# Ledger of designs, part 227: peptides against a protein of PDB entry 6UG1

Target 1, 304 residues: chain A of PDB entry 6UG1
Amino acid sequence: SNEERKRRKYFHMLYLVCLMVHGFIRNEWINSKRLSRKLSNLVPEKVFELLHPQKDEELPLRSTRKLLDGLKKCMELWQKHWKITKKYDNVGLYMRTWKEIEMSANNKRKFKTLKRSDFLRAVSKGHGDPDISVQGFVAMLRACNVNARLIMSCQPPDFTNMKIDTSLNGNNAYKDMVKYPIFWCEVWDKFSKKWITVDPVNLKTIEQVRLHSKLAPKGVACCERNMLRYVIAYDRKYGCRDVTRRYAQWMNSKVRKRRITKDDFGEKWFRKVITALHHRKRTKIDDYEDQYFFQRDESEGIPD
Target 2, 301 residues: chain A of PDB entry 6UG1 as posed
Amino acid sequence: SNEERKRRKYFHMLYLVCLMVHGFIRNEWINSKRLSRKLSNLVPEKVFELLHPQKDEELPLRSTRKLLDGLKKCMELWQKHWKITKKYDNEGLYMRTWKEIEMSANNKRKFKTLKRSDFLRAVSKGHGDPDISVQGFVAMLRACNVNARLIMSCQPPDFTNMKIDTSLNAYKDMVKYPIFWCEVWDKFSKKWITVDPVNLKTIEQVRLHSKLAPKGVACCERNMLRYVIAYDRKYGCRDVTRRYAQWMNSKVRKRRITKDDFGEKWFRKVITALHHRKRTKIDDYEDQYFFRRDESEGIPD

## One batch from the design tools (peptide; made by RFdiffusion4, then SolubleMPNN)

Design b2_p27_2_s1 (from b2_p27_2, 15 letters changed)
Fold by OpenDDE base, seed 5:
Structure b2_p27_2_s1 (fold): chain B 304 residues (1-304), chain A 27 residues (1-27)
Amino acid sequence: as target 1 above (304 residues)
Amino acid sequence: MITYENVIKTSLEEHGELIEELLEEVK
């Protein structure tokens, strides 16, 4: 019905805002000075030096290679620190079905919220789910004065799915769900003027994304609970940016159709949400990023 | 651990006014 379409759009927007606010809160928590002091001790001086290479005036690519090597070593150090990777409770922050949302609304179960103190303890001990692990990795890089962003792929319920029953069947549903991350890291490369993508936990990969990322979900089963629609970047200065364009090969032709930003009202509304969560002034880094997104939009073209 | 319910609850507890303001335009 038209009413059910409106209801699903509203719930999509509600969950999207709550997920984006959650990313903001986690980004504040990983800026903890106490946590920073603990995590900086995990990084040896030689690795710190690789994270902060001198500019090679002859070949700037040499400086980028040092940074990449430093990030690889940080990923290895993080794996040594992280002792226990817990499974997600239910589906974690992966996309729920409409049926699951309706059933959850009826269940007055008091869910225990993770407090800031519990999060900081989990990261410090290396005990938690993959999302906490990624967030802790970003905290470690920030503790080393690296310009690292927390990236969140927000998974609100699919308002474009008008099926009555959206139940997901299958024993492999969890494996397919967790195949691709919800949280990852980006690191600013001041030499190439680009963001480097780092998944320290799931795929354990470092990418210089050009046209596509390995972090973008592929295949029907993986996309059931992880649809690349809203990839939000949270920086150490409380900047909030939509970086979906980096990870979406087909932003205009495919991804936009699954976003609230498919129409002018949704675009304006989503811009308000981003603005409300963006607590810093614009920088030249934002200019380089916007130029990259513009070039990616031009290269994709307008879908016929 | 982090569930959708926990995210909603925590986000509303910490930033409820902001969320309500952003959603008022959608009602």
Scores: peptide ipSAE 0.472, ipTM 0.920, DockQ to the pose 0.839
Fold by OpenDDE base, seed 2:
Structure b2_p27_2_s1 (fold): chain B 304 residues (1-304), chain A 27 residues (1-27)
Amino acid sequence: as target 1 above (304 residues)
Amino acid sequence: MITYENVIKTSLEEHGELIEELLEEVK
């Protein structure tokens, strides 16, 4: 019905804004000075020097290679720090079906919210789910004065799915769900003027994304609970940016059709959400990033 | 536990006014 379309659009927007606000809150928590002091001690001086290479004026690529080596060593150090990787409770922050949302609305279960103190203790001890681990990794890089962003792939319910939810089958669904991350890291490369993608936990990969990322979900089963639609970047200065274009190969042809931004109302609304969560002034880094997104849009073209 | 429901609840508890303002135009 038209009413059910409106309802699904509303709940999509509600879940999207709440997920984006959650990313903002987690980004604030990882800026904890107490946590920063503890996590900086995990990084030895030699690795710190690799994270902060001198500019090679002859070959800037040498400086980028040092940074990449430093990031690789930081991932190894983080794996040593992280003692217990917990499974997600249910589906974590992966996409719910409409049936699951309806069932949850009827379920008066008191859910226990993770407090800031519990989060900081979890990161500090190296005990938590993969999302907490990624968030802690970003905190460690920030503690080393690295310009690291927390990246969140927001998974609101699919308002474009008007089908009756078929029951997602059990055990295989979890493996396919967790194959790709919801949270990862980006690091600013001041030498190449690009963001470096870092997944320290799931795929354990470092990428300089050109056209596509390994972090982008592939295959029907993986996309059921992880659809690349809203990849949001949270920086150390409380910047909030839509970076979906980096990870979407087919932004214009495929991804846009599944976003609230498919129409002018949704575009304006989503811009208001980003603006409300963006608490810093524009920088030259944003100019380089916008130029990269522009070039990617031109290269994809407008779908016929 | 990070559940979808906990994320919604926490976001509404900490930034409910902002979320309500952003969703007012959608009603």
Scores: peptide ipSAE 0.478, ipTM 0.920, DockQ to the pose 0.851
Fold by OpenDDE base, seed 3:
Structure b2_p27_2_s1 (fold): chain B 304 residues (1-304), chain A 27 residues (1-27)
Amino acid sequence: as target 1 above (304 residues)
Amino acid sequence: MITYENVIKTSLEEHGELIEELLEEVK
């Protein structure tokens, strides 16, 4: 019905804003000075020097290569620090079905909220789920004065799915779900004027994304609970930016149709949400990023 | 223990006014 379509759109927007606020809160928590002091001790001086290479005036690419080597070593150090990777409770922050949402609304279970103190302890001990681990990795890089962003792929329910029963069948559902991450890192390369993508936990990869990312879910089964629609970046200065264009190969032709921003009302609303979560002034880094997104939009073209 | 319900609850507890304001125009 038209009423059910409106209801699903509303719940999509509710879950989206709550997920984006959650990313903001986690970004504040990883800026903890106490945590920063502990995590900086995990990084030896030689690795710190690689993270902060001198500018090679002859070949800036040499400086980028040093930064990439430093980031690789940081991933290795992080793996040594992280002792226990817990499974997600249920589906974590992966996408729920409409049936699961309806069932959850009826379930009066008191869920225990993870407190800031519990999070900081989990990161310090190296015990937690993959999302906590990624968030801790971003905190470690920030402790080393690296301009690292927390990236969150927000997974609100699919308002374009009008099926009554959206139950997912199959024992492999968890394996397919966790194949691609929900949280990752980006690091600013001041030499190339680009963001470097870092997945320290799931795929354990470093990418300089040009046209496509390995972090973008592929295949029907993996996309059931992880639809690339809202990739939000949270920086150390409490900036909030939509970076979906980096990771979406087919932003205009495919991804936009699954976003609230498919129409003018949704675009204006989503801009208000981003603005409300963006607590810093614009910088030259934002200019370089917007230029990259513009070039990607031109290269994809407008779908016929 | 991050459940979808806990995320919704925590976000509403910490920033409920902002979320309500952003959703008022959608009702």
Scores: peptide ipSAE 0.480, ipTM 0.921, DockQ to the pose 0.858
Fold by OpenDDE base, seed 1:
Structure b2_p27_2_s1 (fold): chain B 304 residues (1-304), chain A 27 residues (1-27)
Amino acid sequence: as target 1 above (304 residues)
Amino acid sequence: MITYENVIKTSLEEHGELIEELLEEVK
């Protein structure tokens, strides 16, 4: 019905805002000075030097290679620090079905909210789910004065799915769900003027994304609970940016159709959400990033 | 426990007014 379509659109927007606010809150928590002091001690001087290479005037690529090597070593150090990776409770922050949302609304279960103090303790001890681990990794890089962003792939319910029963069947549903991350890191490369993608926990990969990312979900089963639609970047200065264009090969032809931004009303509304969560002034880094996104849009073309 | 319910709850507890303002235009 038209009413059910409106209802699903509203709930999509509600969950999207709540998820984006959650990313903002987590980004604030990882800026903890107490946590920063503890995590900086995990990084030896030699690795710190690799994270902060001098500019090679002859070949700037040499400086990028040092940074990449430093980031690789940071991932290895982080794996040593992280003692216990917990499974997600239920589906974590992966996409729920409409049926699961309706059932959850009726369930008055007192869920224990993770407080800031509990989060900081979890990161400090190296105990938590993969999302907490990624967030802690971003905190460690920030503790080393690296310009690292927390990236969140927001998974609101699919308002384009009008099926009444959206139950997911399958013994491997959890494995397929967690195959691709919801949270990862980006690091600014001041030499190449690009963001470097870092997944320290799930795929354990570093990428210089051009057209394709390994972090983009592939295959029907993986996409059931992880649809690339809203990839939001939270920086150390409380910037909030939509970086979906980096990870979406087919932004215009496929991804846009699954976003609230498919129409002018949704685009304007989503800009208000981003603006409300963006607490810093524009920088030259934003200019380079917007130029890259523009070039990616031109290269994809506008679907007829 | 990081559940959707916890995300909604914490977001509404910390930024409920902002979320309500952003959603008022959608009702």
Scores: peptide ipSAE 0.470, ipTM 0.917, DockQ to the pose 0.876

Design b2_p27_2_s2 (from b2_p27_2, 15 letters changed)
Fold by OpenDDE base, seed 2:
Structure b2_p27_2_s2 (fold): chain B 304 residues (1-304), chain A 27 residues (1-27)
Amino acid sequence: as target 1 above (304 residues)
Amino acid sequence: MLTYENVLKTSYEEHGELIDELMEEVK
C-alpha cells in the first residue's frame, strides 16, 4: 500500500539517523585522551616517522609510499595488539530485514548497551567485534597525529524492498554478511591530496580508490545485509561527510535509487542530518574531496 | 552487544532531542 511505503521510508530514515548518530558517538569515544596515550605506545618511532614523511619535492609519490608503508606496519602492529575478535551478536550493524524489525519490536528483550568505559577497555585490551577493532585502529592512528577518519557504511532497512521477507538461510548468510566491512578507516594523504582507504580488520587492505573499492559489496548474497548506500566519514575534529561517491562505482545509476536522497525532500532532509552532525568549519581537504567527487560524477555521467 | 535496538537506544539516550527534531519533518 501507499501507507506501507510511507511507513518503510519513515523507519528507513529513523534507522539511518540513529546509525549516523551512533557513528558520531563512536567517533567521540575514539578521541579519548586516555585511550590515545595507551595506543600511541603501540607504534615505534620508526613507524611514526613513516607516517609523517618529509615532502619529497622531486617526487611526492615517494612520500606517499612511505605513508603507505607506515600504514601497512600499523596494520601489522594492530593485528598483534588485537587478541580476540568476537563474532557479532546476531547481525551486528548489518542490514535487518523488515520481518526482523517487526519481530524485534515485539521482543521486549532488555539489550545490554555498550558503555563508553566498556568500549575503551575493549580497545585497550584488544578484545571485541570487528567494528570495535576498526574503531580502535582509527584511535591508534589519531594517537600518532595521523588525520584518520572513521568510516561507517550505514545499513538502514531497504525501503525499496516491498517483497515479503523470505527466510534468510542463517549460517551461510553470516559468512556472506561479514565478507565486507561496515566500518573502516580513511587516512589523508597530504602529498597526493587524496584519502587513502584502510581496512585493518576484514580484508586487511590499503587502497587508493580511483573508480572502485574492494570494500564495496559484490554479489547478491553479500548485498542482502550490506548495501552500499550511505558511507559516512567522521573525522578527528567531529566533521561528518557523505563519502558514498568514493566507494560507489554506479552512484547515479544504481546507488541513488536506493537512497532517501532520490527525491528532493529526502535530499534536503539528509543534508540536515549531515549538517547537524558536522561540528567543524570547512577546510581545503573538503575542497579537494568535493573536487574528486565532482570529477567522479562527471566521469560516470547521467544514466540514460 | 551492538544490535540495531542497542544502537537506536544509545543514539536516543545521547542525542534524542536531535533525532526527534530531524524526524519531526518526516511525520
Scores: peptide ipSAE 0.603, ipTM 0.934, DockQ to the pose 0.855
Fold by OpenDDE base, seed 4:
Structure b2_p27_2_s2 (fold): chain B 304 residues (1-304), chain A 27 residues (1-27)
Amino acid sequence: as target 1 above (304 residues)
Amino acid sequence: MLTYENVLKTSYEEHGELIDELMEEVK
């Protein structure tokens, strides 16, 4: 019905804003000075120097290569720090079905919320789920004065799915769900003027994304609970930016149709959400990023 | 552990006013 369409749109928007606020809160928590002091001790001086290479005036690419090597070594150091990777409770922050949402609304289960103190302890000990691990990795890079962003792929329920029964009840569903991350890192490369993508936990990969990312979910089964729609970047200065364009090969033709921003009302609303979570002034880094997104939009073209 | 429901709850506990303001336009 038209009413059910409105209801699903409303819940999509509600879950989206709550997920985006969650990303903001986690970004604040990883800026903890106490945590920063602890995590900086995980990075030896030689690795710190690789993270902060001098500009090679002859070949700036050499400086980027040093940064990439430093990031690789940081991933290795992080794997040594992280002792216990917990499975997600249920589906974690992966996408719920509409049936699961309806059933959860009826279940007044007292969920224990992870407090800031518990999060900081979990990161410091190296005990937690993959999302906490990624968030801690971003905190470690920030502790080393690296301009690292927390990236969150927000998974609100699919308002474009009007089917009532999506029974995703298979053992393979969890494996397919966790194949691609919800959280990852981006690092600013001041030499190439680009963001470097880092997944320290799931795929354990570093990418210089041009047209496509390995972090973008592929295949029907993986996309059931992880649809690339809202990739939000949270920086150390409390900037909030939509970076979906980096990871979406087909932003205009495919991804936009699954976003609230498919219509003018949704675009305006989503811009308000971003603005409310963006607590810093624009920088030249944002200009380079926007120029890259513009070039990506032109290169994709307008779908017929 | 963090479930969807925990995220909703935490987000409302910390920023409920902002969420309500943003969602008032959607009603």
Scores: peptide ipSAE 0.604, ipTM 0.935, DockQ to the pose 0.844
Fold by OpenDDE base, seed 1:
Structure b2_p27_2_s2 (fold): chain B 304 residues (1-304), chain A 27 residues (1-27)
Amino acid sequence: as target 1 above (304 residues)
Amino acid sequence: MLTYENVLKTSYEEHGELIDELMEEVK
């Protein structure tokens, strides 16, 4: 019905804003000065120096290579720190079906809210789910004065799915779900003027995204609970930016059709959400990023 | 542990007014 379409759009928007606010809150928590002091001690001086290379005036690529080596070593150090990776409760922050949402509304289960103190303790001990681990990794890089962003792939329910029952009856449903991350890191390369993508936990990869990312979900089974639609970046200065264009190969042809921003009302609303969560002034880094997104948009073209 | 219900709850506890303002336009 038209009513059910409106209802699904409403709940999509509600879950989207709540997920984006959650990312904002986690970004504040990882800026903890107490946590920063503890995590900086995990990074030896030699690795710190690699994270902060001098500018090579002859070949700026040499400086980027040092930064990449420093980030690789930081991933290795982080793996040594992280002792216990917990499974997600249920589906974590992966996408729920409409049936699961309706069932959860009826289930008055006392969900234990993770408090800031519990999060900081979990990161400090190296005990938690993959999302907490990634968030802690971003905190460690920030503790080393690296311009690291927390990236969140927001998974609101699919308002374009009008099927009544989407029961995901798969023995491998959890494995397929967690194949690609929901949270990752980006690091600013001041030499190349680009963001470096870092997944320290799931794929354990560093990439310089050009046209496509390894972190973008591929295949039907993986996309059931992880659709790349809203990739939000939270920086150390409480900036909030939509970086979906980096990770979406087919933004115009495929991804936009699954976003609230497919129409003018949804675009304006989503801009208000981003603006409300963006607590810093624009910088030259934002200019370089927007230029890159523009070039990516032109190179994809408008689908016929 | 992080569930959708926990995200909703925590987001509203910290920023409920902002969420309500942003959602008023969607009614």
Scores: peptide ipSAE 0.597, ipTM 0.934, DockQ to the pose 0.861
Fold by OpenDDE base, seed 5:
Structure b2_p27_2_s2 (fold): chain B 304 residues (1-304), chain A 27 residues (1-27)
Amino acid sequence: as target 1 above (304 residues)
Amino acid sequence: MLTYENVLKTSYEEHGELIDELMEEVK
């Protein structure tokens, strides 16, 4: 019905804003001075030096290579620090079905919220789920004065799915769900003037995204609970940016159709959400990123 | 781990006014 379409759009928007606010809150928690002091001690001086290479005037690529090597070593150090990776409770922050949402609304279960103190303790001990681990990795890089962003792939319920029964088949669903991350890191490369993608936990990969990302979900089963639609970047200065264009090969032809931004009202609303969560002034880094996104839009073209 | 319910609850506890403002336009 038209009513059910409106209801699903409303809940999509509600969950989207709550997920984006959650990313903002976690980004604040990552900036903890107490956590920063603890995590900086995990990074030896030699690795710190690789994270802060001098500019090679002859070959700037050498400086980028040092940074990449530093980030690789940081991932290895982080794996040693992280002792216990907990499974997600239920589906974590992966996409719920409409049936699961309806069932959860009826279930007055007192869910225990993770407090800031619990998060800081989890990161400090190296005990938590993959999302806490990624967030802690971003905190470690920030503790080393690296310009690291927390990236969140927001998974609101699919308002384009008008099926009544959206039951997902059971046993393989978790493996397919966790195949691709919801949270990852980006690091600013001042030498190449690009963001470097870092997944320290799931795929354990460093990527300089050109046209395709390894972090973009592929295959029907993986996309059931992880659809690349809203990739939001949270920086150390409380900037909030939509970086979906980096990870979406087919932004215009495929991804846009599954976003609230498919129409003018949804675009305006989503810009308000981004603006409300963006607490810093524009920088030259934003200019380089916007130029990159523009070039990616031109190169994709208008879908036929 | 945070479920959707935990995200909703935590987000509203910390930024409920902002969420309500942003969602008022959607009514």
Scores: peptide ipSAE 0.605, ipTM 0.935, DockQ to the pose 0.813; fails the geometry check

